Peptides against a protein of PDB entry 6D0Y. Designs and how they scored, part 55

Target 1, 225 residues: chain A of PDB entry 6D0Y
Amino acid sequence: ETEDHLESLICKVGEKSACSLESNLEGLAGVLEADLPNYKSKILRLLCTVARLLPEKLTIYTTLVGLLNARNYNFGGEFVEAMIRQLKESLKANNYNEAVYLVRFLSDLVNCHVIAAPSMVAMFENFVSVTQEEDVPQVRRDWYVYAFLSSLPWVGKELYEKKDAEMDRIFANTESYLKRRQKTHVPMLQVWTADKPHPQEEYLDCLWAQIQKLKKDRWQERHIL

## One batch from the design tools (peptide; made by RFdiffusion4, then SolubleMPNN)

Design b2_p14_6_s4 (from b2_p14_6, 7 letters changed)
Fold by OpenDDE base, seed 3:
Structure b2_p14_6_s4 (fold): chain B 225 residues (1-225), chain A 14 residues (1-14)
Amino acid sequence: as target 1 above (225 residues)
Amino acid sequence: SELEQIVQDILSSP
């Protein structure tokens, strides 16, 4: 495969075709594996780029990386390292929306057997531990809690199945923080009906309630979070 | 930092 052709294949995966998505992903994984000896760096860069720039294809690219990781373990590790570097760069650049997305992407990689559950738990433990930092803005503490909670729809089931005690501890710490933090009202996207008005709720409290409901429903998502 | 620790955790337990 030529470099230009690889770019096209990676960017267009998941688009309408006569074959199933799974078949296309398996085929692409095979092509990429075969070309790793010649185009490893290029393939790595391309995957990192599309992962960041095409959030609508999150599960497509996490699955693709999972397939590649199964074929080439070292490549999977290098990809994760690259994504972590991007996370750090996003935070340094104050691009918090991208940073949250990257945490979500990494979370879904647990489901694809690229990242181990204990490692993701450790990540979230680190995030929630920020709530205990002294002399830092609340916005910093809030962001890490938000990043944690916002990622649970993608990985909460897996983490509770394997690390339930540790997850309960993280949840307890999160709840404790939410109770003691200063609350602020922010605009939210809400569905308003004339028959069912509900009071204004603080954003993180709202998210917490949604996650608690998701947990209660055994992580079966029925609503868009 | 916490981010460096996150990286280490991921790399140590793939």
Scores: peptide ipSAE 0.038, ipTM 0.740, DockQ to the pose 0.018
Fold by OpenDDE base, seed 5:
Structure b2_p14_6_s4 (fold): chain B 225 residues (1-225), chain A 14 residues (1-14)
Amino acid sequence: as target 1 above (225 residues)
Amino acid sequence: SELEQIVQDILSSP
């Protein structure tokens, strides 16, 4: 395979085909595995790029990475490291929208068996622990809480199945912080339901309520968050 | 874990 061909295959995966998406992903994982000896760096860069630039294909690329990780464990680790480095760079550059998306992407990698559930729990523990730090701007504390809560639709079920006690503690700490923080009204995408009124709420309070509902529904989404 | 170490580094960033 040529580098250009690999780029085309990676970018176009999930498009209309006579085969199932799962079959296509498995096939592509096999092709990429075979080409790793010659194109590992290129494949790694391509996957990182499409993961970041094509958010509509989040689950496609997390699944692809999961399949590839099952074939080549070292590559999965390198990919995760690259994504975490990118997260760090995004934070340094004040690209908080990209940063939160990367946290969501990493969260879905838990479902794909690329990141262990305990490791993700530890990450979220660290995020929420920022709320306890002194001399830190509230905007920073709020962002880490937002990053945690907004990622739970992707990974909350798995984390509660594996680490329910730890997750409950994180939730308790989050709730405590939300009660004591100063509130600001920022527009936020909300889940709309026909049966409930939709009063204007502070964005983190609104998100918290949505996540509580999701948790109550055993992490079965009826609406896209 | 290495992941935890990287996370710690991220959290230490401004």
Scores: peptide ipSAE 0.031, ipTM 0.721, DockQ to the pose 0.017
Fold by OpenDDE base, seed 4:
Formats: sequence, C-alpha cells, structure tokens
Structure b2_p14_6_s4 (fold): chain B 225 residues (1-225), chain A 14 residues (1-14)
Amino acid sequence: as target 1 above (225 residues)
Amino acid sequence: SELEQIVQDILSSP
C-alpha cells in the first residue's frame, strides 16, 4: 500500500460498505500490520490524527487499534504513548475539550484490550488525587474530576468488574471532593418530563448524579449523559 | 509503568 492509500483507508473506515464493519476493520488491520515495517510512523500519525479529529468514529478507531495491538503489541504501546503525549499537549494548550475526549478515547481502549484495566485505574487515581493538591485552582481539580467521570460511560463496567475496590475508593474521594468544593451554576440543558422536572444543577453535581445512576444500573445506559 | 509515568508527568504540569 502507498502512503496515500493508507490515509484514505484509515480516514474512510466505517463508511458504507457491502461488508460488515467488523470485517472491514479486520481487513484494514491486516493491511496496516503488513505495512508497519515501512510505514509505522505514518500509520501512527494518521491514527492519532483521526482519533483526535473524528470523535464520531471513536469506537471504530479504538477497535481498529485493538485489532492492531493484537497483531503487534509494540505498536499498540507506541500508539498509547503518542495519545498520552497529545493529551499533555492539549492540556498545555488549554484545549480541555480535546483533552477530555482523549481521556475518553483512552478509556475505550481498555475495552479493546489495548490498555490494561489496572493502568486506567491508576490514571484515574492520579486524576482524582489532584483534588487533594494544595494551592491549586479549583478549576484544575474540577477538570480532572470531570475527565474521570465523563469517561466512565466508556469504561466503568470494565473497571468495576476487575478493580471494584479501587474504583470504590476513587468514587469515595470524588464524592468527598464534590461535597466540599465551591459550587457554581452553569447553564445546562434540562430534560422535562410531565411528572419529574429536571432542575438545573451544577455541572459536576449533575454529572455525578448521572454516573451514580449509571453505576446503579450496572453501567447500562438508558439516558444520554 | 511507562504509562503511569507519563500520566504523572501530565499531572505535574500546571
């Protein structure tokens, strides 16, 4: 495959096809694996780029990376490192929307067996530990809590299955922080039902409530978060 | 792990 062709294949994966998405992803993974000796850097760069720029294809690309990782473990590691570096760069640039998305992407990589559950737990432990830092802005603390909570829809089930005790500790620390932090009201979309109006809440409190409900429902999503 | 170290480096950044 040529570099241009690889780019096309990677960017267009998941589009309408006569074959199943799974079949297409397997095929693409095979093609990419075969071309790693010649185009590893290019493939890494392309995958990182599309992962960042095409959030609507999150599960497509995490699955693809998972398939590649199964074929070439070293590649998977290098990809994760690249994504984490990108996360760092996003944070430095104060691009928090990109940063939180990258955390979600990394979270879904756990489901694809690219990142080990313990490693993701450790990451979230580190995130929530920021709430205990002294002499830091609350916005910093809030963001890491948000990044953690906002990622749980993608990985909460897996992490609780394998690391329930550790996750409970993280949840306890999160809850403790949420109770003591300064509350601010931000405009939010409200869902109105005839019987139960949904009042506006502080965004982290609202998210916390949603995640608690999700957890209670055994991580089966019933509502849009 | 390498991953953990990278994460820690992120967290150490302002």
Scores: peptide ipSAE 0.033, ipTM 0.729, DockQ to the pose 0.017
Fold by OpenDDE base, seed 2:
Structure b2_p14_6_s4 (fold): chain B 225 residues (1-225), chain A 14 residues (1-14)
Amino acid sequence: as target 1 above (225 residues)
Amino acid sequence: SELEQIVQDILSSP
């Protein structure tokens, strides 16, 4: 395969085809595996690029990476390292939207057996531990909590299945923080339900409530958060 | 740093 052809294949995977998505992903994984000896760096860069630039294909590319990891474990590791580096760079550049997306991407890689559940738990423990940092802006603490909570739809089920006690501790710490943090009053339009005014919740409180419900529902999503 | 620890945790048990 030529580099240009590989780029095309990687970019277009998941698009309309006569074959199933699963078949296409398996096929592409096979092609990429075969070309790793000659094009590992290029393939790595391409996958990192599309993972970052095509967020609508998150699950497609996490699945693809999972398939590749199963075929070539070293490549999977290198990919994770690259994504972690990108996360660091995003944080340093104050690109928090990209950063949170990358956390979600990494989270879904747990489901794809690319990242071990304990490692992701450790990552989230570190995130939530930021809430205990002294002399830091609340916005920093809030962001890490947000990054944690907003990633749970992609990985909460797996983490609780594997590390329920640790996750409970993280949740307890998160809840404690959310109760203590300064909340901004949002004087916005009230939502009405059953003729009762419903004040708009602060975004983290709202997210927390959604995640609590998701947890209660055994992490079975019934709607898009 | 905290971030470094995150990275090490991920890399130590991929």
Scores: peptide ipSAE 0.036, ipTM 0.740, DockQ to the pose 0.018

Design b2_p14_7_s1 (from b2_p14_7, 5 letters changed)
Fold by OpenDDE base, seed 2:
Structure b2_p14_7_s1 (fold): chain B 225 residues (1-225), chain A 14 residues (1-14)
Amino acid sequence: as target 1 above (225 residues)
Amino acid sequence: SLEEWRKKKLEEIS
């Protein structure tokens, strides 16, 4: 495929077509694999770009990368490295919205066997360890916890299956932090249950509760978090 | 689902 055509194919995957998404992904993976010798850099860049800019297609592109990685391990590694670089750049630029999405993307790559579970655990350990650092604003500590927790819907199951002890430690540290952190409360919004009004729960506490429930449900998501 | 397919496919080709 030509370079321009590759861009089109990559950008449009998952859109309406005569074939199934799975078929299209498999086909595209084959095309990309075949073109890696000539267009590796371009393909790498394109995949990083769409991964970053098209969050609605997260699963599509993680799947695509998974397929490619299975066929070309080196490329998969290079892609991960590129994504990690992007994450670091996002953090440096204080682009936390992009950063959290990248963490989610990387998380789903674990399910695609692109990133090893221990590596993801290590990343989360690093994130949660920020809560123990001195001279770090709480907002930053909160973000790392948020990034960790908000990624677990994608990877919690896999990580607990393979690294339950380590994950439990991370959870314990997270819980400890959440208990001791300063909380902001907004009385304006209320959560209502039949005859039982409740004040709005702080966002991290709410997320924590949701993740705890998800964990209890063996990471089977039955509702949109 | 895509995820289910992916899991099976990757197990197959990995």
Scores: peptide ipSAE 0.687, ipTM 0.969, DockQ to the pose 0.037
Fold by OpenDDE base, seed 4:
Structure b2_p14_7_s1 (fold): chain B 225 residues (1-225), chain A 14 residues (1-14)
Amino acid sequence: as target 1 above (225 residues)
Amino acid sequence: SLEEWRKKKLEEIS
């Protein structure tokens, strides 16, 4: 495959095809594996780019990386390293939207056997530990908690199956921080129902409540209509 | 689903 063709294949995976998505992913993984000796750097860059810029295809590309990792574990490791570097760069640039998506992407890689559960737990421990840092803006503390919580829909089940005690500790630390942090109140229009008025709630507190509910439901997502 | 498929597939090839 040429470099241009590889780019096309990677960028277009998941689009309408005569074959199933699963078949296409498996086929693409085989193509990429065969081309790694000649185009490893290009493939690595391409995968990192689509992982960063195409959030609508998160599951597609994590699956692809999972398939590749199973064929070449070294490549999988290099990919994770590249993603971590990108995450650090995004944080330095205050690109919080990109950063949180990268964390979510990495989280789903746990489900793809690319990142070990203990490693992801360690990352989340590091994130939540920021809440204990002194003389840092609350926005920074809040973001790391947000990044952690907003990633749990993807990986919470797996992490609690394997590292429940450690996760409970992280949750306890998170809860402690949320109770003591300064809340931001923004005036908004409120919709009232006759029987159930929905009170305005700070976003991070709202997310926490949602994740707590998800946890109580054993990480089974509710269907929202 | 894709997630269900990949779980089975990765278990198979790992």
Scores: peptide ipSAE 0.689, ipTM 0.969, DockQ to the pose 0.037
Fold by OpenDDE base, seed 1:
Structure b2_p14_7_s1 (fold): chain B 225 residues (1-225), chain A 14 residues (1-14)
Amino acid sequence: as target 1 above (225 residues)
Amino acid sequence: SLEEWRKKKLEEIS
């Protein structure tokens, strides 16, 4: 495939075609593998780009990378390294929305056998450890907790199956932080049930409750319309 | 689902 054609193939995967998505992904993985000797850098850049800019195709591209990693282990490693570099750059640029999405993307790569579970656990340990740092803004602590919790819908099941003790420690540290952090309550966002006041739960507390429920439900999400 | 497929596929080709 030509360089320009590779871009088209990668960007358009998952769109309507005569073949199944699975077939298209497997085929594309084969094409990309064959072109690595000539276009490795280009393919790497393209995959990083679509991984960042097309969040609606997260599962598609993590799957593609998983297939490529199985075909070429070294390339898979290089991709992860590139994504980690991008994550660091996003954080430096204060692009926290991109950063959190990248963490979710990396999380799903664990399910694709691209990133080892212990490595992801270590990353989350590093994130939650920020809550123990002194003289840092709470917004920084909150974001890392958010990044951790927000990624668990994708990888919580896998991590608890393989690293339950470590995950429990991370959860304990997270819970401890959430209990002692300053909470913002907006009176206008209060919900009233009959005569009982029910203030709107702070977003991290709400997320925590959702994740606790998800964990209790063995990481199976209920369908929300 | 795609997730179910990839789980089986990756197990197969690994």
Scores: peptide ipSAE 0.692, ipTM 0.969, DockQ to the pose 0.036
Fold by OpenDDE base, seed 3:
Structure b2_p14_7_s1 (fold): chain B 225 residues (1-225), chain A 14 residues (1-14)
Amino acid sequence: as target 1 above (225 residues)
Amino acid sequence: SLEEWRKKKLEEIS
């Protein structure tokens, strides 16, 4: 395959075709594996790009990387390293929307046997540890908690199956932080009842409640968070 | 689903 053709194949996977998505992914994995000797760097860059820019295809590309990793372990490792570098760059550039998506992408790679569960737990431990740092803006602390919590729909089940004790510790630390953080009251977000209006729950508190419910439901989602 | 498929597939080829 030519470089341009590889780009087309990678970018368009998951679009409507005569074959099943699973068949297309397996086929593409085979094509990419065969071309690694000649186009490893290009393929690596392309996969990083689509992983970053096409959030609607998260599961498609994590699956593809999982298939490639199974075929070529070293390539899978190089991909993860590249994604970690990109995450760091996104954070340095204050591109927090991209950063949180990359965390979700990495989270789903655990399900694809590309990233080990202990490694992901360690990352989340590092994130939540930011809440314990002194002289750090709350917005920074909040973001790391958000990045952690908002990634759990993708990886919470797997992490609790393998590292339940460590995850419970992270949850305890998160809960502690949420209880002591400053909350913003916005009158416009009040929910009105007949006699007693109440404010809409603050975003992180709301997310926390949703994740707690998800955990209670054994990580089985009934609707998108 | 894709997730179910990949779980089985990766178990098979890993």
Scores: peptide ipSAE 0.693, ipTM 0.969, DockQ to the pose 0.036

Design b2_p14_7_s2 (from b2_p14_7, 6 letters changed)
Fold by OpenDDE base, seed 2:
Structure b2_p14_7_s2 (fold): chain B 225 residues (1-225), chain A 14 residues (1-14)
Amino acid sequence: as target 1 above (225 residues)
Amino acid sequence: SLKKWFEEKLREIE
């Protein structure tokens, strides 16, 4: 396959077709596997690009990477390295929206056996440790907590199954931070009270409550957060 | 689900 064709195939996977998504993924994985010897770098870049630009297809692309990693044991690691580099670049550029999607993507890669659970736990430990840095603006500290919490719908179950003690410590630290941080009012949250009046919560407090509920429900999602 | 399918495929590959 040509590079241009690969781009098209990767970008369009998951779109409406005559075949099932699973079939398309299997087929695409085969195509990419065959082309890795010649286009590994390009494929890595393309997958990194779609991961950050097409967040709606997160699970599709993590699955694809998982398939490729299963067939080529080096691919997953190289891809993760690329994603981490991109994450760092996004953070440096203050592109927090992209960064959070990358964290979620990495989180779901745990479910695809591309990233080990302990590695993801370590990443989250690093994120939450930022809350202890006084020289960092709260907006940055808040973001790391947000990135952690908002990624748990994808990986919380797996991490608690394998690293419950460590996760509990992270949760404790998170809770402690949330209690002591300055809270801000977010007008957009007012729309949540339109139909049924209830006290408005700060966005991180609200997210925390949602995650606590999810945890209580054994990480079984009944709704999209 | 897609992930369930994925797990099945992994078993086939392994």
Scores: peptide ipSAE 0.513, ipTM 0.926, DockQ to the pose 0.038
Fold by OpenDDE base, seed 3:
Structure b2_p14_7_s2 (fold): chain B 225 residues (1-225), chain A 14 residues (1-14)
Amino acid sequence: as target 1 above (225 residues)
Amino acid sequence: SLKKWFEEKLREIE
């Protein structure tokens, strides 16, 4: 396969075709596996790019990386290293939108057995620990809590199955922070269509409530968060 | 689901 063709294959996976998504993904994994000896660096870069730029295909690309990693290739580790570097760069550049998506992507890699659950727990511990820093703007503290909570729909079940005590500690610290943080007065955007005006809940408090419900439901997602 | 399919494929590879 030429480099241009590989780019096309990687970018187009998951799009409408005569074959099933699973068949296309398996086929692509086979092509990439065969080409890794010659195009490892290019394939790595391409996967990092599409992982970052195509959020709608998050589960497709995590699965693809999982398939490649399962074939006893060190590709999974190298990919994670590249993604972590990108995360650090995004944070340094204050690109919080990209950064939070990268955290979600990494979270789903736990489900693909590319990242170990303890490593993800450690990352979340580091995130929540930012809330304890004194000379940090609340916006920064809030973002790390948001990044943690918003990633749990993808990985919360796995982490609680393997590291329940550590996760409970993180949750306790998160709850404590949410109780003491200053809530920004978001103008009560009354949902005009509601018969009874309900005050709009602050975004982190709302997310916290959703995650608590998800946890109570044993991480079975019944509603789009 | 895609992830269920993935787990099945892992069992085949292992």
Scores: peptide ipSAE 0.513, ipTM 0.927, DockQ to the pose 0.038
Fold by OpenDDE base, seed 1:
Structure b2_p14_7_s2 (fold): chain B 225 residues (1-225), chain A 14 residues (1-14)
Amino acid sequence: as target 1 above (225 residues)
Amino acid sequence: SLKKWFEEKLREIE
């Protein structure tokens, strides 16, 4: 395969086809595996690009990386390193949407056996530890909490099964931060129209409540967050 | 699901 053709194949996987998605993924994995000796760097860059620019295909591409990692034990590590570098670059450039998608992508890679659960726990510990730093603006602290909580729908079940004590500690620290942080209320965004006044929940408080409910339901989603 | 299929494929590779 040429570089241009590889780009086309990677970008179009999961689109309407006469074959099943599973069949297409298996086929693409085979093509990419065969071309790794010649185009490993290009393939890594392409996968990193689609991971951050095509969030609607997150589970497709994590699965693809998982397949490649299973067939080439070195690929997963190299890909994760590239993704971490990209995450750092996105944060430096204040590309918060790209950054959060990368965190979610990395989270789902745990389910594909590309990233070990303890490593993901360590990353989340690092995120939540930012809330304990006094010289960091709240907007940045809030983002790290958001990135952590919003990634749990993908990986919370796995992390609690393997690292429940550590996760409980992270949750306790998160809860403490949410209680003491400055909250903003926008009356214009209030949805509650009842006889009795209902306090407007701040977006992180709302997300926290949703995640706690998800945890209580053993990470079985009734509705998409 | 896709992930269930993936797990099955891993078992085949092992």
Scores: peptide ipSAE 0.509, ipTM 0.925, DockQ to the pose 0.038
Fold by OpenDDE base, seed 4:
Structure b2_p14_7_s2 (fold): chain B 225 residues (1-225), chain A 14 residues (1-14)
Amino acid sequence: as target 1 above (225 residues)
Amino acid sequence: SLKKWFEEKLREIE
């Protein structure tokens, strides 16, 4: 298949079709697997691109990568390396939205057995360790905490099942940081109900509360975070 | 779920 055709196939997966999503993914995985010998670099780049530009299809593409990795064991590692490079590039360019998408994507790759749980825990340990850095903007520290917490809906269950002690340490460090960080008043749209008013919370505090609730509920989601 | 399906497929591959 041509390079342009591969791009089309990758971009369109998950869209309305006469076939099931599962069937389409399996079919696409087969096509990509067959073309890896000739177009591995392009396929890696394409998947990296859709991972960061199409967050609505995150679980679709992580599953696709998982399928490819299962059939080609070196593919997953190469893809992760590319994603990490892209993450670093995004952060260097101050593209925090792209960066967080990449972190979430990497997180869900744990569920696809592309990234080992201990490796993801180590990554999050590194993220939270940024909160201990001196002479850095708080926005930097806040972002790493945000990236960590906002990724837990995808991977928190798996990480706690395998590395509960380490995760608890990360949580303790996160909580400590959130308590000591400077809170900035940001005008935000406040939604109040007459019968059940909700006080405005700082975004990270709000996220922290949501994640704590999710953790308490054994990572069973009852609402969209 | 998609991930459940994925796990089943992995078992087939392995």
Scores: peptide ipSAE 0.513, ipTM 0.927, DockQ to the pose 0.038

